# Peptides against a protein of PDB entry 4JHK, part 127

Target 1, 212 residues: chain A of PDB entry 4JHK
Amino acid sequence: EDYKIQSFDLETQKLLKTALKDPGSVDLEKVSSVIVDQSLKDQVFSREAGRICYTIVQAEAKQTNGSVFRRNLLNRLQQEFKAREETRKRSTQEWVCLVSFICNIFDYLKVNNMPMVALVHPVYDCLFRLAQSDALKNEEEVDCLVLQLHRIGDQLEKMNVQLMDELFNLLRDGFLLQEDLSSMGRLLLLEILEFRAGGWKLSDTAQKYYYS

## One batch from the design tools (peptide; made by RFdiffusion4, then SolubleMPNN)

Design b2_p21_3_s3 (from b2_p21_3, 13 letters changed)
Fold by OpenDDE base, seed 3:
Structure b2_p21_3_s3 (fold): chain B 212 residues (1-212), chain A 21 residues (1-21)
Amino acid sequence: as target 1 above (212 residues)
Amino acid sequence: QLTLEINYEEVAKLIEEAVNA
């Protein structure tokens, strides 16, 4: 599938802006639903939605010392996560958007200045699903997998190194043994293997080789 | 939870970039 950017209408934009300025004046359950719905349709938005969510959480905390938005957001995320296999079968695009969104929330929505422990296994579960042979043959899913590992791989490893080792064993095997990978997919797997081996960073030379 | 100053302009920019991408 091709990724599509889907724009917010003016009313939705106003709703989000109001939630940032005066969260007590809007239906925060509706706001959370709108953000999740858009994140499932728009990969660009899903990659950045964590910052929006964090800001709304901060606004509500400061205004009312409440957490209605966060609770509704996480509840909706859990529902979508549980239905992830159905989503994947229905739409690869929605599936990779969901993964991107969950990873983005993990990256930006902290508790006591730490990653949310409750999100660690769900994130790994998504990445492991992308690392299965039926997903690795799809370049769209490989793109998503590699992108998330670039963004949050170092953080995830600190939370559970054993799961990260197991994940990268699958990626190595896919790179070496799977026959129906695309050329670009295989290249991306090699790059991410080297990325982790290099301490979650690439040299300038390697960066140019893979991405220029 | 880390408390930061609300950056409305940053969030607005992110929304705009997503819409116009």
Scores: peptide ipSAE 0.015, ipTM 0.481, DockQ to the pose 0.024
Fold by OpenDDE base, seed 4:
Structure b2_p21_3_s3 (fold): chain B 212 residues (1-212), chain A 21 residues (1-21)
Amino acid sequence: as target 1 above (212 residues)
Amino acid sequence: QLTLEINYEEVAKLIEEAVNA
């Protein structure tokens, strides 16, 4: 598999490659830290990091039956999640990257081909935060919200339709009632409302209308 | 909507199950 690690320097790339192939030969705590750090800086990477993480977890499990990487990864993620409001205050970009990463983990890591139930509420927590009025006025947060819903909305709904209904009530209210949305933000909200209404699908015509 | 904390112990368990599935 090809991994999106081109954004790292050569030394880090080597580290990650080694972690994927021979996890026992590297500091997996460091590897986890590097991945989380990069996920908070690079939105593209944050969308792909789950696959990388999963592969490392598998590799370590196979090699040593260890879980050092996973433990460190989850511990770090817990810390970042707890500090999400401070992160948001400091950097909207890092905040949306964090959301993207969590959603990516939800999307990729499954048990028996099913989404992890344990991640449902955390993901919704992030999406609900993005759906608050103070976030909806920020186009970057709206972009993130809509992107995640496009990627995993159908899966999330299957896990908890009630929460999805509540979320979309907020989005509807934002679209209709909030005055300080950007034009693009409002357009994106409309699109995602229609996207769900259409069964989490858009026609080619609609796709062109909103994204071309 | 109340903010819920991620249960990372459960997540870890689920990941382990996924790896071994």
Scores: peptide ipSAE 0.021, ipTM 0.470, DockQ to the pose 0.271
Fold by OpenDDE base, seed 1:
Structure b2_p21_3_s3 (fold): chain B 212 residues (1-212), chain A 21 residues (1-21)
Amino acid sequence: as target 1 above (212 residues)
Amino acid sequence: QLTLEINYEEVAKLIEEAVNA
């Protein structure tokens, strides 16, 4: 498997590559810290880091029957989640990266080809926060919200349609009533409203209108 | 809106289940 790892220096690249192939030979606590740190700073990485994490978890379990990486990873993520409001205040980028990472984990990690139930409410919690008026006025947060809904919206709805209805009520109200949306933000909200209305699909005409 | 804490212990168990499947 090939992952985007070029954002790291050569030493860190080697560390991560070794962790994927021979996890018993590296400091897995350090590896988890590096991955989380980078996921909070790099949105592209945060969208892919779930696969890296899962691979390392599998590799460690297979090689040593260990869980050092997973334990440290999840503990760190829990800490970051608890501090999410402070993170948002400090850095919108880190906040949207955190959301992206959590959604990426939800998207990739499956049990019997089904999303993990334990992640459903945390994901919705993040999306609801992005759907608040103070977040909708920020284009970066709208970008994140719409991106996640494109990626995992259909899965989330299958898990809890009531929460999805509530979420989209907020998005509809934002689109129709909120005055300080950017032009692009308003366009993105309209697109995602239509996307869900169309069964989480866009017509060819709509695709061309919004993305061509 | 709701503020829910992620149950990472449960997530860990589910990951273990997935790995062992």
Scores: peptide ipSAE 0.025, ipTM 0.478, DockQ to the pose 0.273
Fold by OpenDDE base, seed 2:
Structure b2_p21_3_s3 (fold): chain B 212 residues (1-212), chain A 21 residues (1-21)
Amino acid sequence: as target 1 above (212 residues)
Amino acid sequence: QLTLEINYEEVAKLIEEAVNA
């Protein structure tokens, strides 16, 4: 793993644990803010934060039939999404963390066991941005793109196959035509093209890698 | 609206991993 998980202080740790067990007793707006802030700085956390968010959503629904956390989370996420170009300009690392977080939220935050429709376009917009030539030349962005497609590509395609086709047209063109790809970037693009062609199915080894 | 399936153990592990890293 290229990124080290950042530690929470004791107060924040307690806040998060309490939100999971007794969400009605904490400021859920603050909790959502903490999770988003950490996800923007820590790629490992950003990839796993969806599980935490989903659990808090479930806990609040069960305890108070409320949705304060989800509303605040999505509002903050929308703010970060709208500022994504500025984020990318400021820090590639923060940008890929943002994409990872949005994709992870899409993966775990479901309504009636279905992905939230409201997140489909934002996710695709992020992936399309990663598929542009200025992003494909950056291995860190390619890594992010390929990782997200491995994790949620099949779900996204079910939501909008046309956008997925368009996205993969860009990836194919990048693989075939773009001159300034890194060796690893080119290999990753080839792999993801083959992955979709194979029905979004991973080998046992690859599955362990992406979902470990 | 939501399926109330909560895996507290899994979430706890994620938090611990983040805290102890």
Scores: peptide ipSAE 0.024, ipTM 0.593, DockQ to the pose 0.024

Design b2_p21_3_s4 (from b2_p21_3, 12 letters changed)
Fold by OpenDDE base, seed 1:
Structure b2_p21_3_s4 (fold): chain B 212 residues (1-212), chain A 21 residues (1-21)
Amino acid sequence: as target 1 above (212 residues)
Amino acid sequence: ELTLEIDYEEVEKLIEEAVNA
């Protein structure tokens, strides 16, 4: 399996690879910390981290029937989620990385091949924050919002169509009425409005952009 | 505007159930 761990130094890469195959031989608390830290500063990694986390969870459970990695991962994620407004104030990049990470966890950490209900509202909380006027004027936040909706929008809608309707009301209003959107931001909003209207089906061009 | 907290205790339970199924 191909995991996006090339941004780490060789020692950390080895640590992660070992955690994936032989989790009992490494410090899984350290592994979880490394993954979360990197996910908060690297968008490429943050959007791949869910797959890595899922694999480690499975590997540890099968090898030792342990849950050290999972506990530490979830505890750290909760801490970061609680501090999300402070993170946004400090760094837009870290904020969008956090959103990307939580959405990726939602996408890959499934129960019986279904999204975890407990993560639905927290994900919507993040997306609604990105849909506020002060966020929509920032192209980086709009890009993040649209990216997540492309990846998990159909799943989220199936979990709660009412929240999705409310979210898209905000996006439509932003597209039509907000004056300080960038041209690209406005185009991205239009694209995602059309994407949902089309049943969350990607064009070949969009597929390349969002999943390259 | 939503301000819900992630219930990670429930999440852990669900993951355990899924892994042990």
Scores: peptide ipSAE 0.032, ipTM 0.618, DockQ to the pose 0.291
Fold by OpenDDE base, seed 2:
Structure b2_p21_3_s4 (fold): chain B 212 residues (1-212), chain A 21 residues (1-21)
Amino acid sequence: as target 1 above (212 residues)
Amino acid sequence: ELTLEIDYEEVEKLIEEAVNA
């Protein structure tokens, strides 16, 4: 299985590879820290981080029956989530990376192929924040919002359709009524409205764009 | 507006169950 770890230096890449194959031989606290730090800086990596994390969790459990990695991962994520508003104020880029990371973890950390209930509200919380008027005027936040909804919207709706309806009410209002949207932002909102209306089905072109 | 924190105790439990399933 191929993982997107090219953003790391060679030494760190080796560390991550070892964690994936032989987690008992590395400092898994350090590994978790490295993954979270990079996820907050690189949205491309944050998109893949959930899969990497899940693999390490499985590997550690199988090899040593340990839980050091996931414990540290979750603790760090909780810290970042709690500080999300301050993060947003400081850096929109870090904020959207955080959202991407949380959404990706939601996507990959499943029980019997079902999303974990415990992550549903936190994910919606992030998406609702992105759907506020002050966020919708920022193209990079709109892009993040739309990207996550493309990737996990159908799963989220299955978990809580009421929240999804409320979220899309905000998006519709933003599209129709908000005056300070960028042209691209407005187009993205329209696209996601149509995407859900179409049953969360992707075209071949959209598939390449969102999952390449 | 949602302001719920992640319950990571529950998350850890669910992950453990998933890994051991």
Scores: peptide ipSAE 0.025, ipTM 0.503, DockQ to the pose 0.275
Fold by OpenDDE base, seed 3:
Structure b2_p21_3_s4 (fold): chain B 212 residues (1-212), chain A 21 residues (1-21)
Amino acid sequence: as target 1 above (212 residues)
Amino acid sequence: ELTLEIDYEEVEKLIEEAVNA
C-alpha cells in the first residue's frame, strides 16, 4: 500500500516506513507522537494518518501481539480532545485538524470492519460544535465540517440517524437564518444539505475532490 | 447536547476483542 508521508523529513519517513513493516524495531511511542503532531498541523495528512495508524496497529498485533502504538495514539488523542476548546480558542487551524484526525480514526480504525461505536458520540460532538453559530461564521470550520460529512456522513447516519437529523437541522437553520456566513460557507452548507438529501452519493468530480 | 469525552480505554478494549475474536 502506498502512503502519502511526504510531509515528513527523510528520517521521519524512514521511521514511519519501518514502523509499518517492523513495528517491534522502533519506538512506537515516538511514532505515535510524530503522527499526532503532524496530524494537528496538516488536515490533508490527517486522513492518510488514519490509514497509517490502522496498518501499524495491525502490524504490531501480528508481530508481537502487542498494542503499544494504539495505546499511545489513543491516549494522546484523548489528551488533545480534552483540551479542544482551548485549542479552538488558540488556533482554528489546529482545531479543525483535530476534528479531522478524530474523524479519520473513526473512518479507518475499524472493529471487525465496522465503525467503533464508542467513537460515534465523540465524533458527533465535534461536528455539533462546528455547527454552532460561532463556528459557522468561520469558513475554515465550515470547510472542515462539510469535508468530514462528505467522508463519513453516511457511516455516522447508519450509527445514529437521530443525531444526524439534529445536526442537519442546525445546518439548515444556519444556511437560512445566520447572517454572518461567508458566501462560500453558505454554498458549502447548501451542497452538504443536498448531498445528504441525495443519499450521500457523490459525482465523479466530487468523489475525486473529497477522497483523492 | 452534552459535551462528551472520548473513552479511548473502551475503544481499545473493543479493538482488542475484535482482534482476538
Scores: peptide ipSAE 0.032, ipTM 0.542, DockQ to the pose 0.295
Fold by OpenDDE base, seed 4:
Structure b2_p21_3_s4 (fold): chain B 212 residues (1-212), chain A 21 residues (1-21)
Amino acid sequence: as target 1 above (212 residues)
Amino acid sequence: ELTLEIDYEEVEKLIEEAVNA
């Protein structure tokens, strides 16, 4: 199935808004499915979906002390994660949306105000996949990889520095040794290498250099 | 324990931005 960017219809919008404010009045399994489906189609939504999900989780917890939404969300996420290679083969766009979504969930869906430990390895697995040579030659995948590392790299490193070191070894090797990188891809890899080396931030001067 | 600090306006804004992107 080929997913395309599509806006929500009015009924779906209403469903989501209701879930945010009165989760007990809607089918939260359906809501979770809608969010995942749209996240696979729309990169912007995928990038922001974590905040929406977190809000629904909090609303449900407050209203009923329930966790139906989160449970269904994570179950669906696990299914999509397991099928990630097939997704990648089917559509690079869906694949990078999936990665973006998983990373965004990691970023926003906290437990006890901490990242969900269970998501650490899945996130790294996705990033490692993007760091393989067959992915690094695709600029869309490189864009995704670098974007996620900019957004959550510091948090991920705190969860597992060894995996981060291994990941960046791959990125370094790609930057130095892989011949079929695009010029932009190579620049992005260099930038992210320096970004981490600088403590997951760049100086104002460096920011201007890379992004202006 | 979950922190119950919900900014509905922010979330609605995000939804609208995503829909209109």
Scores: peptide ipSAE 0.026, ipTM 0.549, DockQ to the pose 0.024; fails the geometry check

Design b2_p21_4_s1 (from b2_p21_4, 12 letters changed)
Fold by OpenDDE base, seed 1:
Structure b2_p21_4_s1 (fold): chain B 212 residues (1-212), chain A 21 residues (1-21)
Amino acid sequence: as target 1 above (212 residues)
Amino acid sequence: SKEEEEINEKIEEELKELEES
């Protein structure tokens, strides 16, 4: 299986490849740190990172029955989550990367084919933050919000429908009442409102946009 | 801080369950 790790230097690529095949032979804390660091810089990589992380978790479990990588990964994720407001103030780009990373870990790092319960509230907290008025006026944040809801909204709703209802109340209010939304932002909000109303089923156009 | 601690505890709980399986 091919993984998109060309953005790393050759030494790091080798490290990651080894972690994927022989996790017991590398420093898995270092591996997790490298993946998180890159995910915080590149939102596109965040989705690939989720897949990579899951593979490493499975490989370590099979090889040594260990969970060192997953533990370090989640601990680092929690640290970044804790500092999310500071990150947002410092850089919108880093903030949306963080949200993307957390959501993708939620999507890929499943336990017994189910999402980790521990990640539900952190994910919702991030999405609720993106749904605040000061965030909705930023197209980059709206794009991130809508993208994540397209990818994991149905899963999140199954975990807590009440929180999802509350979230979409904010989105509806933003769409209807907030005056400083961009045209694209308003269109994205409308689309996601309709997407959920339609049972989280993607149109052909949406499929191409969000999963290309 | 309290919220963060609760999240950490839940993470550790799930990890522990996986290790025991």
Scores: peptide ipSAE 0.055, ipTM 0.664, DockQ to the pose 0.708
Fold by OpenDDE base, seed 2:
Structure b2_p21_4_s1 (fold): chain B 212 residues (1-212), chain A 21 residues (1-21)
Amino acid sequence: as target 1 above (212 residues)
Amino acid sequence: SKEEEEINEKIEEELKELEES
């Protein structure tokens, strides 16, 4: 299986490749740190990061029946989550990367084909933060919010429909009442409102856009 | 915060359960 890790230097690429095939032979804490660090800088990589993480988790479980990588990954993720407001203040780009990464980990790092329950609230917390008025006025944050909902909204709703209803109440209010939304932001909110109303279903073309 | 601590506890609990399975 091919993984998109060309953005890393050759040494790090080797490390990641080894982790994917022989996780017991590498420092999995270091591997997790590298993945998280890159995911916080590159939103595009965050999707691939989820897939990579899942593969490493499975490889370690199979090879050593261990969970060192997953533990380190989630611990680091939790640290970043705790500091999310500081991150947002420092850099909107890093903030949306963080949200993207958390959402992608939620999407890929499943147990028995089910999302990790422990990640449900952190994901919702991030999305709720993006749904606040001060965030909705920023197109970059709206882009992130809508993108994540397109990708994992249906899964999140299955985990907690009440939170999803509450979230979309905020989005409806933003769409209808908030005056300082960009035209694109308003359009994106409308789109996601309709997307959920339509049962979280995308056309094949739309699927390729959001999931590729 | 309490919420953050609860998340940490849930993560650890879930990880423990996975390791035991």
Scores: peptide ipSAE 0.039, ipTM 0.648, DockQ to the pose 0.670
Fold by OpenDDE base, seed 5:
Structure b2_p21_4_s1 (fold): chain B 212 residues (1-212), chain A 21 residues (1-21)
Amino acid sequence: as target 1 above (212 residues)
Amino acid sequence: SKEEEEINEKIEEELKELEES
């Protein structure tokens, strides 16, 4: 199986490759930390990170029936989540990377083929933050919000439809009432409103764009 | 905060259940 880890140094690449095959032979706390650190810097890596994490989780479960990696990963995610407002204040890019990573972990780390219940509220909290007026005026945050909703919106709705309704009420208000949205931001909001109304179903063209 | 603590507890609880299954 091919994994995109070229952004890491050779030593770290070796560490990750070993974790994927033989997780018991490496420090899984360190592995989780490395993955989180890189995911907070590179939004493109987020999806790959999710896949890597899933593979390591499965490998550890098979090898030792353990969950050390997943535990450390989620603990680190929770730490970053707790500091999300400070992160947003410091760097919009780091903030949207954090949101992307949390959403991708939600998407990939299934429990009995279902999303982790423990991640539902943290994910919604991030999306609600992106739906606030001060965030909607930033195109980068709107892009992140819309991207995540395309990827995991249907799953999130199944977990809690009431929160999704509340979220989209904010998005409708933003689209209709907020004056300082960019043209692209407004278009993105309209698109995601229509996307949900259409049952979270993507066209072939849209699928390539959002899941490439 | 209390909210973050509750989230942590839920995570640990879910992980524990997975390990026992």
Scores: peptide ipSAE 0.057, ipTM 0.666, DockQ to the pose 0.748; fails the geometry check
Fold by OpenDDE base, seed 4:
Structure b2_p21_4_s1 (fold): chain B 212 residues (1-212), chain A 21 residues (1-21)
Amino acid sequence: as target 1 above (212 residues)
Amino acid sequence: SKEEEEINEKIEEELKELEES
């Protein structure tokens, strides 16, 4: 399988490839740290990180029946989540990368085809933060919010419909009442409102846009 | 802070369950 790790230097690429094939031969804490760090800097990688992480988790489970990587990954994720406001103040890009990473982990790091329940609230908290008025005025944050809802909104709703209703109440109010939204931001909010109303169904055109 | 601590505990609990499976 091919993984998008070209953003790393060659030495780190080798480390990651080894982790994917022979996780017992590398420092899995270091691997998890490298993945998280890069996910905060590179939106493209952040988007792929979930799949990479899942593969490493499966490889370790198969090889040693261990869970060192998953534990370190989730611990680091929680640390970054706790510091999310500081991250947002420092860099909008890193903030949206963090949200993307957390959402991708939620999407890919499943057990018995079920999402990790422990990640539900962190994901919602991130999305709620993006739905605040100070975030909705920033197109980069709106893009992130809408993208994640397209990817995992249906799954999140199944986990907690009440939170999803509250989230979309904020989005509706933002769309209707907030004056400092960009034209594109307003259109994106409308689109996601309609997307949920339509049962989270993607058209072929939308599929290309959000998943290419 | 309280919520964050609760989330961390839930993560650890779920990880333990996974290790037992």
Scores: peptide ipSAE 0.041, ipTM 0.651, DockQ to the pose 0.659

Design b2_p21_4_s2 (from b2_p21_4, 14 letters changed)
Fold by OpenDDE base, seed 2:
Structure b2_p21_4_s2 (fold): chain B 212 residues (1-212), chain A 21 residues (1-21)
Amino acid sequence: as target 1 above (212 residues)
Amino acid sequence: SAEEKEINELIDKELQELENS
């Protein structure tokens, strides 16, 4: 299986490849740090990062029955999550990367095919922050919000339907009442409202729009 | 915050459970 790690330098690529195959032979703390750092800079990498992380976790568990990588990864994630407001103030791009990273870790880093319970609230907290009026006016944040809900909304709802209801109340209010939404932002909110209403499945119309 | 503390505790608990399994 090929992993999209071309954005890293050759030395780091080698490190990651080694971690994927022989995690016991590398500094897994360093590996986790590298992955997190890149994920905070490149939103596109976030999805790949989730897959990479899952693979390393499984490889380490199989090889040494260890959990060093996962521990370091989640510890770093916690640190970034705690500083999320400061990150948002500093850079919207870094903020949406952080959200994307957390959501993708939630999506991929499953235990016994179930999402980690510990990540549920952090994910919702991020999404709720994106659903605030000051964030909804920013198309980049709306795009991030909608993208994550498309990816993991159904899973999140299964973990906590009450929080999902509350979140979508905010999105509905934003769509209906907030005046300073961009046209695209408003369309995205409408689409995600309909997406959930349709059971987290793309309508035939939406499918044609995105894949036509 | 209380919420942040709870998150950290939950993560630690889950990690501990995973390590013990």
Scores: peptide ipSAE 0.033, ipTM 0.656, DockQ to the pose 0.608
Fold by OpenDDE base, seed 1:
Structure b2_p21_4_s2 (fold): chain B 212 residues (1-212), chain A 21 residues (1-21)
Amino acid sequence: as target 1 above (212 residues)
Amino acid sequence: SAEEKEINELIDKELQELENS
């Protein structure tokens, strides 16, 4: 299986591969740290990290019935989440990577095949931050917002429709009223408004784009 | 607030609720 870990050095790649197959033989705290660190600076990896994490969680559960990896991963995730405003100030790229990562974790790390309730509010908090006027004027942040809503919007709505309504009120207001949106940003907002209105159903072309 | 709670504590609670259901 391809987990897209080519951005790591060879030693770290070996560490990750071992964690995927034999998690009991590696330092799972270190593994979680390197995954989070890379997810914050590599957008390609950040969107794939959830699948890797899911596999490691399953492997550890089967091997030792342990949850060391998940615990360390989520602890680090929460630390980064709490510091999200400072991250945004420091680097827009790291900020959107963080949002992508947390949304990806929400998407892949499920309990009894259901999204973790504990992650619902953190995810919405990130999306609401992206929906603020100062973020909507930045196309990179709009791209991130729309991408996440395409990937997990239907799941999030099922978890809390009220928050989704509130979020989309902000997006609609941004689309209609905010003057400093880029043309592409405005188009993306319109698209996501229509996407939800259509029941979160993608066209074949859009499906290929967002889930390729 | 939800943000102030530790994610792992919330997850542990969620898992316990599922186990008891």
Scores: peptide ipSAE 0.050, ipTM 0.680, DockQ to the pose 0.403
Fold by OpenDDE base, seed 4:
Structure b2_p21_4_s2 (fold): chain B 212 residues (1-212), chain A 21 residues (1-21)
Amino acid sequence: as target 1 above (212 residues)
Amino acid sequence: SAEEKEINELIDKELQELENS
């Protein structure tokens, strides 16, 4: 199986490839840091990062029954999450990358084939932040919000329908009442409102776009 | 609250609960 790691230098690529096959032979803390750092810069990579992380977790579990990688990964994730407001202030791009990364970790890093309950509130907190009026006026944040809801909204709702209802109340209010939304932002909010109302289901073509 | 706990503590607890189920 091939992983999209061409954005890294050759030495780092070797490190990642080794981690995927023989995690016990590399510094897994370093590997986790590299993955997180890149995920905070490249939203597209954040999707791949989830898959890579899951593979490394599984490989380490099989090889040594260890969880060093996952522990380091989640520690770093929590650190970034706690600093999310500062990140947002510094760079909208890094902020949306952070949200994307957290959501993709939620999506891929399963425990016994189930979502990690521990990540439910952090994910919702990120989405709620994106649903605030000061974020909804920024199209980049709206894009991120809608994209994540397309990808993991159904899973999140199953974990906590009450939070999802509250989130969508904010989105509805933003759509109806907020005056400084961009035209595209307003359209995106409408689309996601309808998407949930339709049971989080997409056509095969749309499925490929949002879930690949 | 659960939101104030460290993620790894929550994960460890979750894993233990799954193992005991």
Scores: peptide ipSAE 0.060, ipTM 0.685, DockQ to the pose 0.386
Fold by OpenDDE base, seed 5:
Order: C-alpha cells, then sequence, then structure tokens
Structure b2_p21_4_s2 (fold): chain B 212 residues (1-212), chain A 21 residues (1-21)
C-alpha cells in the first residue's frame, strides 16, 4: 500500500514506512509527533495522516496488542486542541489544519468500526468555533467547516443530533443575517444547509471533489 | 468541557466498556 509521504525527508519517510509495517521497532512517540507537526502545516496531508495513523494503530495492535502510538497521538492532539484559540489568533491556516486533523482522526480512528465517543465533543467544539460570526466572515474558515461537515457530518449527527441541530442553527443565522460574509462563503453555507437537508448525500462529481 | 477531560482516560473507559460488553 502506498502513502503520500513525499513531503518528508528520506529519513522520516523511512521511519514512517517502518512504523506502518513494524511499529515495535521505532519510537512511536516520535512518529506521532512528526505526523501531527506535518498535519498542522499541510491540510492536504491531514487526510492522509488519518489513514497512516489508522494503519499504525492496527499494526501495533496486531504486533504487540499495544496502543502506545494512539495514546501519544491523542495526547498531542488534546494539547493542540486546548491551545486552539491561540493557534487561531496566530494563524488561520494552522487553525484550519488543526480542525481538519482532528476531524480526520475522528473519521479514521474507529473503535470496533465505530467513531470514538471521546472525540465527539472536541470535534463539535471546533466546528462550533468555526460557526461563530468572527470565523464565518473568513472564507478559509468557512471552507474548512463545510469540508469537514461533508466528510463527517453524517457520522457526527448519528452521535449527537442535538448538537448538530444547534450547529446548523448558527449556520442558518450566518447565512441569513450576517452581512460581512464573502459571496463564496455565503454560497458554501447555503450548500451545506442543503446538503444536510438532503440526507448528507453527494453526487458522483461532488464525491470525487470532497473525498479525492 | 472537552478541554477539562483527558481524552486518553475517556478512550480507556470507552475501550473497557466495549471489552466488557
Amino acid sequence: as target 1 above (212 residues)
Amino acid sequence: SAEEKEINELIDKELQELENS
């Protein structure tokens, strides 16, 4: 199986490849740190990171019945989550990368083929932050919000429909009442409102765009 | 809040509950 890790140096690529096949032979804390660091810089890699993390978790479970990698990964994720307001203040790009990463971890790291309940509120907290008026005026944040809802909205709703209703109340109000939205931002909000109303289902063309 | 809870503790609890089911 091939993974998109060309953005790393050769030594790190080797480290990641080894972790994917023989996790017991590498420093899994270091591996988790490298993955998180890169995910905070590259939103495109964030989705690949989820897939990589899933594979490493499964490999470690099979090899040693351990969970060292997952523990380190989630510890680092929680640290970044707690500091999310400072991250947002410093860099919108880093903030949306963080949101993308936590959402992708939610999407890929399932327990018994189910999303981790422990990540539900952290994910919603990030999405609610993106749904605030000061974030909705930023097209980059709106794009991130809409992208995540396309990818994991149906799963999140199944976990907590009340929170999803509250979130979409904010999005509706933003679409209808907020004056400083960009034209594209407003269109994206309308699209996601209609997407949920349609049962979270995409056309073949839209499927390729959001899940490529 | 999510910020006040240790994610790994919650995960451990979740996994334990699944194992006991």
Scores: peptide ipSAE 0.056, ipTM 0.683, DockQ to the pose 0.397

